# Designs tried in a protein design run: peptides against a protein of PDB entry 4HTP. Part 191

Target 1, 231 residues: chain A of PDB entry 4HTP
Amino acid sequence: SQTVASHVPFADLCSTLERIQKSKGRAEKIRHFREFLDSWRKFHDALHKNHKDVTDSFYPAMRLILPQLERERMAYGIKETMLAKLYIELLNLPRDGKDALKLLNYRTPTGTHGDAGDFAMIAYFVLKPRCLQKGSLTIQQVNDLLDSIASNNSAKRKDLIKKSLLQLITQSSALEQKWLIRMIIKDLKLGVSQQTIFSVFHNDAAELHNVTTDLEKVCRQLHDPSVGLSD

## One batch from the design tools (peptide; made by RFdiffusion4, then SolubleMPNN)

Design b2_p26_6_s1 (from b2_p26_6, 13 letters changed)
Fold by OpenDDE base, seed 2:
Structure b2_p26_6_s1 (fold): chain B 231 residues (1-231), chain A 26 residues (1-26)
Amino acid sequence: as target 1 above (231 residues)
Amino acid sequence: MELTEFQQKVEEIEKEEEKKKKELEE
């Protein structure tokens, strides 16, 4: 069955997240999230107009926006040091070079950018002059690759983990990779609370999540903002 | 602010649906 996530470029989610992060005010951050969500719901209605009882929902996007609430996907087993080494290898960076050292020593302030401790931002600046300007992945494809990584981590298939990571990296822009890293590390640094995201999604979302701890159920049951839990 | 590719696609769908609605009302 067709899903909304199969039609949404991952780049568009990342651009939305970038706008949210750069926005100074809570209201502006909320607006950018709401605009993306509204577009998703409109597309869902158009895609599924002739089909009742679809299981498709905002879940594919929500689990990337709130990765700390992920319960379905197992642990990735990926740390910043692994990503640093992978980038050094993939980009053929000199190991003693400035960029390789920035990636490996991401926690140490290098004085140039206030990005000390944010591996994703350091990676972004290294990747920006070296990567594709536009990625080709959809939200569905990103989730499929992340599922593969988690599954292969559980199975201790390190080579297959590397393969899926390489596919993600080679098909993504520097901006997309910044956000992908933050999704994997489970820290988006959006400057909005989980409660704010839920409140914008649906009035009952926080309550349902507190009871079920199931993000997919929250997204599916509360897909329509006008239909509450009591309905 | 420039619309994302996805947002542009949604707007196009909305325009097509509005056009079909007008054609049915005629």
Scores: peptide ipSAE 0.354, ipTM 0.776, DockQ to the pose 0.906
Fold by OpenDDE base, seed 3:
Structure b2_p26_6_s1 (fold): chain B 231 residues (1-231), chain A 26 residues (1-26)
Amino acid sequence: as target 1 above (231 residues)
Amino acid sequence: MELTEFQQKVEEIEKEEEKKKKELEE
């Protein structure tokens, strides 16, 4: 089935998230999120113009923006230490080298950039000179790979987890990987609250989520910002 | 602010739809 998420580059979501993170004011953060959301809704309307009953919604993006609210996927079983080791292996980094040590000791303030404790930022700087400038993945493909990781973690298929991670890594820019890491560890550091994200999405979104705890239902039922829960 | 690839695609769709509307009104 054709979804909006199959047409949206993951890079575009990451660029939006980067803009939100870099924005100092709440208003600017909201603006960047709203612009992305509005574009999504417009594309949805065009894509589904001849189809009245579609299950497609903002959910594929929302679950990446609010990964702490994910209930459909099982746990990834991925920690920073695992990613560090994977990057050292994949990038053939010397184990005693500066970059390998940065990844392994990401909690120790070794750098001038104040990025201590933020593994994703440390990874970004290591990856930036070594990775593609632009990724090729769509939001749908990222979600499919994340689903695969979660499923294979539940099945204890470590090799298949590694395969899916390699697909994510090799098809993503350093910036995209920074955000992907944050999605996996469930901490985006956007500087905007969950409540703010919901309020921008739909006025009733926070309430519906509090009752249902189902992010997909929230996105489907409140797809139209003009149609409320009481309607 | 540079538009994302997705935003550019959306704008193109909107322009095409507006053009079609104008052509139908003419």
Scores: peptide ipSAE 0.346, ipTM 0.772, DockQ to the pose 0.916
Fold by OpenDDE base, seed 4:
Structure b2_p26_6_s1 (fold): chain B 231 residues (1-231), chain A 26 residues (1-26)
Amino acid sequence: as target 1 above (231 residues)
Amino acid sequence: MELTEFQQKVEEIEKEEEKKKKELEE
């Protein structure tokens, strides 16, 4: 079935997240999230105008924005050290070279940018001169690849995990990969709370999530901001 | 602020809907 997520470039989500992260004030952070959400809802209404009882919702985006609340997808089994080794291999970086050492020793302050301990930022600077300027993946495609990674991790199929990771990496910009890494590690560093994200999404979202712990149900049941839980 | 590709698509849809609404009111 046609979904909003199949029409939204992953780059656009990443740009929104980047704007949120760079914003200093809570109000500005909320504005950027609201603008993306409102655009999503408008597109949903247009896409599904002639279709009733669609299961499509904001869930494909929400599960990437709040990856710590993911319950459907199993663990990726991916850590920073695995990603570092993968990037060294993929980019053919000398193992004793500066960039390889930055990735492997990401916790040690080696640079002027104060990015120590943030693997995604270190990766971004290594990737920026080497990767595509714009990725080609949609939110749906990113989720499909992440689902594949989680499934293959559960099945202990390491080679298939690597294959899916390579598909993500080769079709993503450095900025998109920065955010993808943060989604996989489940730490977006947006500077806005989960409660704030829920409150912007729907007034009853936090309550419904507390009861169900099901992010998809929250997104489906509270798709319309004007329709409450009691309605 | 520069609109994302997705936001541009949404604006196009809104413009088309507004046009249709005006055509129905005429």
Scores: peptide ipSAE 0.358, ipTM 0.779, DockQ to the pose 0.882
Fold by OpenDDE base, seed 1:
Structure b2_p26_6_s1 (fold): chain B 231 residues (1-231), chain A 26 residues (1-26)
Amino acid sequence: as target 1 above (231 residues)
Amino acid sequence: MELTEFQQKVEEIEKEEEKKKKELEE
């Protein structure tokens, strides 16, 4: 079935997340999230205009925005050290070179950017001069690849995990990879709380999530911001 | 702020729907 997520570039989500992160005030952070969400809902209404019984929802995006609440996917089994080694190999970085050492020693303050301990930011600066400027993946495709990684991790198929990671990396900009890494590690550093994200999504979202712990159910049942749990 | 590609697509859809609505009301 056709989903909104199959039409939304992953780059657009990452751009929104970047705007949220860079925004100084809570109100501005909320505005950027609201604009993305409203666009999603409008597109949903247009896409599904002639279909009443759809299960499509904001869930594909929400599970990337709130990756710590993921319950459907098994563990990725991916650590920063694995990603560092993969990037060194893929980018053909000299093992004793500055960039390879930055990736491997990402916790050590080595740079002027103050990004010590944030592997995604270290990776971003290494990737920026070496990667494409605009990725080609949709939110749906990113989720499919992440599902593949989780499934193959469960099956202990390291070769297939590497294959899916390479597909993500080669089709993503440096900015998209920064956010993808943060999604995998489950730390987006947006500067907004989970409660704020839920409150912007729907007034009843936090309550429903507290009861169900099911992010997909929250997104489906509270798809319409004007329809409450009691309606 | 510059609209994302997705936001631009949504605005185009909205404009087309509004145009169709006006054409039906005429």
Scores: peptide ipSAE 0.363, ipTM 0.782, DockQ to the pose 0.910

Design b2_p26_6_s2 (from b2_p26_6, 13 letters changed)
Fold by OpenDDE base, seed 5:
Structure b2_p26_6_s2 (fold): chain B 231 residues (1-231), chain A 26 residues (1-26)
Amino acid sequence: as target 1 above (231 residues)
Amino acid sequence: MEKTAFQEKVEKIEEEEEEKLKELLE
């Protein structure tokens, strides 16, 4: 079945997240999230105009925005140190070079940029001059690759994990990779609470999530902002 | 779009990993 996520570029989600992160204050952060959500809902209505009973929802995006609430997908088994080593290999960085050392020692303050401890930001600056291509992945494709990583981690297939990571990296810009890393590590640093994200999505979303702990059910049952839980 | 040198290198590594996988399944 056709999904909204199969049509939305991953770059558009990353651009929205970047705007949210850079925005000062709660109101501007909420505005950027609402604009993305409204566009998603409008596209859903257009895509499914002739199909009333669809299971499609905001879930493919929501699980990337709130990755700490992911319960369907198993653990990735990926840490910052693994990603650092992968990037050093892929980019052919000298092991004793400045960029390799930045990736490996990401927790140690190096230089004037206050990015110490944020591996994704350090990776972004290393990738930016080396990865100039615009990303081509959809949100659906990103989720499929992340599902593959989690499944292969459970199966202890390290080679297949590396393959899926390479596919993600090859088809992503430096900015998209920054956000992808944060999704994998499950820390987006948006500066907005989970409660705020739920409140913007639907007034009853926080309550339904507290009862069910099922993010897909929340997105599906509360797809229409005008229809409450009691309706 | 013309592939970047980085993209070409990543694709080459991906191909090498696929070949290794085929060898393991054989």
Scores: peptide ipSAE 0.015, ipTM 0.324, DockQ to the pose 0.015
Fold by OpenDDE base, seed 4:
Structure b2_p26_6_s2 (fold): chain B 231 residues (1-231), chain A 26 residues (1-26)
Amino acid sequence: as target 1 above (231 residues)
Amino acid sequence: MEKTAFQEKVEKIEEEEEEKLKELLE
């Protein structure tokens, strides 16, 4: 079945997240999120115009924006140290080189940018001169690969985890990888609360999530902002 | 701000729908 997520480039979500992160005020952060959400809903209505009772919703995006609320997908089993080693291998970085050391020692204040402790930012600067400028993945494809990683982690298939990670990395820009890392680590650093994200999505979203703890159910039941829980 | 590819797709759909609506009202 066609989904909105199969048509939305992952780059577009990442650009939205980047805008949110760079915005200083709460109102501006909300605006960027709302614009993306409104575009998603509009595309959904167009895509499903002749189809009733679709299960498609904002869930594919929401689970990437609020990765700490993920309940369907099992743990990735991926840490910063694993990613560092993978990037060193993939990019053929000298192990004693500056960039390899930055990735491995990401917590140590090194360099001028003050990015100490933010592995995703350190990775971004290492990747920027080495990666494609534009990624090719859709939100659906990203979620499929993340599902594969989680499933293979549960099955203890390390080789298949590496394969899926390589597929993500090789088809993503440096900026997309920055956000992908943050999604995997479950820390987006957007500067906006979960409550704010829910409130922008739907007035009843926080309440429904508090009761169900099911992010997909929240996205599906409250897909229409004009239809409340009591309707 | 440079429009995303997704935004461009949405705008195209909106334009197509507006054209259809105009045709229905004529």
Scores: peptide ipSAE 0.115, ipTM 0.661, DockQ to the pose 0.854; fails the geometry check
Fold by OpenDDE base, seed 2:
Structure b2_p26_6_s2 (fold): chain B 231 residues (1-231), chain A 26 residues (1-26)
Amino acid sequence: as target 1 above (231 residues)
Amino acid sequence: MEKTAFQEKVEKIEEEEEEKLKELLE
């Protein structure tokens, strides 16, 4: 069955997240999220117009926006140091070069950029002049690759983990990779709370999540913003 | 525009994956 996530470019989510991050005010941050969500719901309605009882929901996007609430996937087993080494290898960066050292020493304040400790931002600047301008991945494909990483981590298949990471990296822009890294590390730094995200999604979302701890169930049951838990 | 070392590696990976996919479908 066709899903909304199979049609939405990962780039569109990343652009939305970038807008949210750059926005100073809470209201503006909320607006950007709402616009993406509304577009998703509109597309869902169009895609499933003649189909009743679909299981498709906002879950594929929500689990990337709130990665700390992920319960379906096991741990990725990926740290910043692993990513740093992978980028050095993939980009053929000199090991003693400025960019390699930035990636490896991401916690050390180097220079005028206040990005110390944010590996994703450091990676972005290294990747920007080197990566493709446009990514090709959909939200579904990103989730499939992340599922593969988690599964292979549990199975201790390091080679397959690397393969899936390479697929993610090679098919993503620098901006997309910045956000992908933050999703993997489970810290988006959006400047909005989980509660705010839930409140924009549905009025009952926070309550249902508190009871069930099941993000997919929250997204499915509360897909329609006009239909509450009591309805 | 000269392909970056990254772009070249990407293309090589894509080519290898396409070849493997063809082999699986044959």
Scores: peptide ipSAE 0.017, ipTM 0.340, DockQ to the pose 0.020
Fold by OpenDDE base, seed 1:
Structure b2_p26_6_s2 (fold): chain B 231 residues (1-231), chain A 26 residues (1-26)
Amino acid sequence: as target 1 above (231 residues)
Amino acid sequence: MEKTAFQEKVEKIEEEEEEKLKELLE
């Protein structure tokens, strides 16, 4: 069966996340998230109009927005240093060059942007002049590749991990890669709390998550904002 | 704000459903 995630470009999620990050106020951050969520729900209703009792939900997006709550897939085994080395290799950056050193020494404040410790931002600036302007991946495809990375990490297949990472990187814009890195590292830096994300999703979402610790179950059971846990 | 490709796709589906509804009511 078709899923909403198979139709939503990963670029659209990244654009939403970028808007949330750039927004200064809590209310504006919430608005951007709500607009994406409402669009998702509308698309879900249209896609599944003739199909009752579908298991499709917001989960494919929610697990990327709240990656610290991921419980289905195992650890990626990917750190900033691994990504730095991969980018240096992929982009054929001189190892002693400015951009390679920025990636490797991402924790050291280099001059201008105050991006010390934010590897994803440093990577973005290195990637921006070198990567595709528009990515081609859907949210479903991103999740499939991330699942592959996690499974191959568990199996200690480093070559296959690299293959999946290359597929993600080569099919993503610099902006998409910025957010992908943050999803892998599990730190989105949105400036909005988990509680706020849950409260916007559904009034009972935080409670259900506290009991079940199952993000998929939360998304599936509370897919309708008008139907509560007690209903 | 420029509409995302997803938003455009949602709007297109909504328009198609509205057209179908009009056809059913005619």
Scores: peptide ipSAE 0.066, ipTM 0.624, DockQ to the pose 0.846

Design b2_p26_6_s3 (from b2_p26_6, 13 letters changed)
Fold by OpenDDE base, seed 4:
Structure b2_p26_6_s3 (fold): chain B 231 residues (1-231), chain A 26 residues (1-26)
Amino acid sequence: as target 1 above (231 residues)
Amino acid sequence: MEKTEFQKKVEEIEEEERKKEELLEE
């Protein structure tokens, strides 16, 4: 069956996350998230207008926005050092060059952007002049590739992990990769709390998640903002 | 702010659904 996630460009999620991160106030951060969510719900209603009891929900996006709450997908087994080495190889960076050293020593302040300790930001600046301006992946495709990575990590198939990572990287802009890295590392640095994200999604979302710890159930059961847990 | 590609898709699908409804009422 068709899903909303199969129609949403990953770039649009990333641009939303970027706006949230750059926003100074809580209210502005909430606005950007709400706008994306409202668009998702509108699209869902139109896409599924003639279909009852669909399992489609905001879950494909929510699990990327709150990656620390992921329970369905197993561990990726990917760390910053692995990504650094992969980028050095893929981009053919000189190992003793400035960019390679920035990636490998991402924890050390390099003085220019104050991005010490944020691998995703360091990667972004290295990738910006070298990557596509716009990616081609949907949210569904990103999740499929991430599922593949997790599955292959469990199976200890390092070659297939690399293959899926290469697919993600080669089809993504520098900005998309910045956010993808943060999703994999499970630290988005949005400046908005989990509680705030849940409260904007649905008034009962935090409660349901506290009881079930199941993000998919939260997204499915509370898909309609007008229908509560007691209904 | 420029509309995202997804926002454009939302407008398109909503318009398509409205047109379908109009055709069914005729």
Scores: peptide ipSAE 0.532, ipTM 0.868, DockQ to the pose 0.678; fails the geometry check
Fold by OpenDDE base, seed 5:
Structure b2_p26_6_s3 (fold): chain B 231 residues (1-231), chain A 26 residues (1-26)
Amino acid sequence: as target 1 above (231 residues)
Amino acid sequence: MEKTEFQKKVEEIEEEERKKEELLEE
């Protein structure tokens, strides 16, 4: 069955997240998230117009926006140091070169951008001149690859983890990779609280999540903003 | 702001569904 996530470019989620992050005010951050969510709901309604019993929901996006609440997918087993080494290898960066050292020593301020401690930002600037300008992945494809990584990590299949990571990297822009890294590390730095995200999604979302701790259930049961928990 | 690819897809699918409804009502 077709899902909304199979039609949404990962680039569009990333651009939304970028706009949220760059916005100074809470109201602007909320607006950008709401616009994306409204587009998702509109697409869902059209895609599933003749299908009443669908399990499709905002969950594929929500689990990327709130990756710290992920409970279905197992741990990736990926740290910044692993990604640094992977990028050095993939991009054929000189090991003693400036860019390789930036990736490896991402916690130490080496440049004017003040990106110390944010590996994703360091990676972005290294990747920007070297990678695709536009990615080709959908949200569904990203989740499928992330599922593969988690599964292979559980199975201790390091080579297959690398393969899936390479697929993500080679099909993503620098901006998409910045956000993908943050999703994997589970820190988006949006400047918006989990509570705010839930409140925008549905008035009862925070309550349902507090009881169930199940993000998929929250997204599925509360996909209609007009239908509450008591309905 | 320039429409995202997804926003364009939303417009396309909504238009397609409207056309289907119109055809079923004729």
Scores: peptide ipSAE 0.534, ipTM 0.868, DockQ to the pose 0.545; fails the geometry check
Fold by OpenDDE base, seed 1:
Structure b2_p26_6_s3 (fold): chain B 231 residues (1-231), chain A 26 residues (1-26)
Amino acid sequence: as target 1 above (231 residues)
Amino acid sequence: MEKTEFQKKVEEIEEEERKKEELLEE
């Protein structure tokens, strides 16, 4: 069955997240999230208009927006150091070169942008002149690759983890990779709380999540913003 | 702001569904 996530470019999610991050005010952050969510719901309604039994929901996006709440997918087993080494290899960076050292020493204040400790931002600047301007992945494809990484981590198949990571990297822009890294590390730095995300999604979302701790159930049961838990 | 690719897809699918409804009413 077709899912909304199979139609949504990952780049568009990343652009939304970037707008949220750059927005100074809570209201503006909320607006950007709401716009994406509303588009998703509209697409869902059109895509599934003639289908009665639909299990599709916002979950594929929500699990990327709130990766710390992921319960279905197992741990990736990926850390910043691993990604740094991968990028050095992939980009053929001199190991003693400036960019390689930036990636490896991402915690050290390197001055200008105040990005110390934010590996994703360091990676972004290294990747920007070297990577595709626009990625080709959908949200569904990103989730499939992330599922593969988690599964292979559990199976201790490092070679297959690397393969899936390479697929993500080679099909993603620098901006998309910045957000992918943050999703993997489970720290998006949006400047908006989990509670705010839930409240924008549905009035009852926070409550349902507190009870169930199941992000998919929250997204599925509260798909319609006009239908509450008590209805 | 320039419409995202997804926003364009939303408009396209909504228009397609509208056309289907119109054809069913004829």
Scores: peptide ipSAE 0.522, ipTM 0.864, DockQ to the pose 0.610; fails the geometry check
Fold by OpenDDE base, seed 3:
Structure b2_p26_6_s3 (fold): chain B 231 residues (1-231), chain A 26 residues (1-26)
Amino acid sequence: as target 1 above (231 residues)
Amino acid sequence: MEKTEFQKKVEEIEEEERKKEELLEE
């Protein structure tokens, strides 16, 4: 079935997240999120204009924006140390080189960018001169690959996990990978609360989520901002 | 602010749907 997520470049989500993170004020953060959401809803309405009973919703994006609320997908089993080793291998970084050491010792302050403890930022700077300038993945493709990782982690298929990770990495820019890493580790550092994200999405979203703990149900039932829970 | 690829796709699909509606009303 055709979904909005199959048409949305992952790069555009990442650029939105980057704008949110860089924005200092709550109002600006909200604006950037709202603009993306409004575009999504417009596309949905056009895409599904002749279809009344669609299950398509903002869920594919929402689960990446609020990865800590993911309940459908099992654990990835991926930590920063695994990613560090993977990048060193993939990029053929000298093990004793500056960049390899930065990735492995990401918690140690290096005094340069103040990014100590933020693996995604350290990875970004290592990747920026070495990877694609623009990624090719859609939000749906990213979710499919993440589903594969989680499934293969459950099945203890490390080789297939690596394969899916390589697909994500090789088809993503440094910026996209920064955000992808943060999605995997479930810490986006947006500087905006979960409650704020829900409130922008729909006035009743926080309440429905508190009751159901089901992010997909929240996105489907409250797809229309004008239709409340009591309607 | 430069339009994102997705924003361009939104404009494109909305225009396509508008054209379809116009053709159906004729």
Scores: peptide ipSAE 0.525, ipTM 0.865, DockQ to the pose 0.604; fails the geometry check

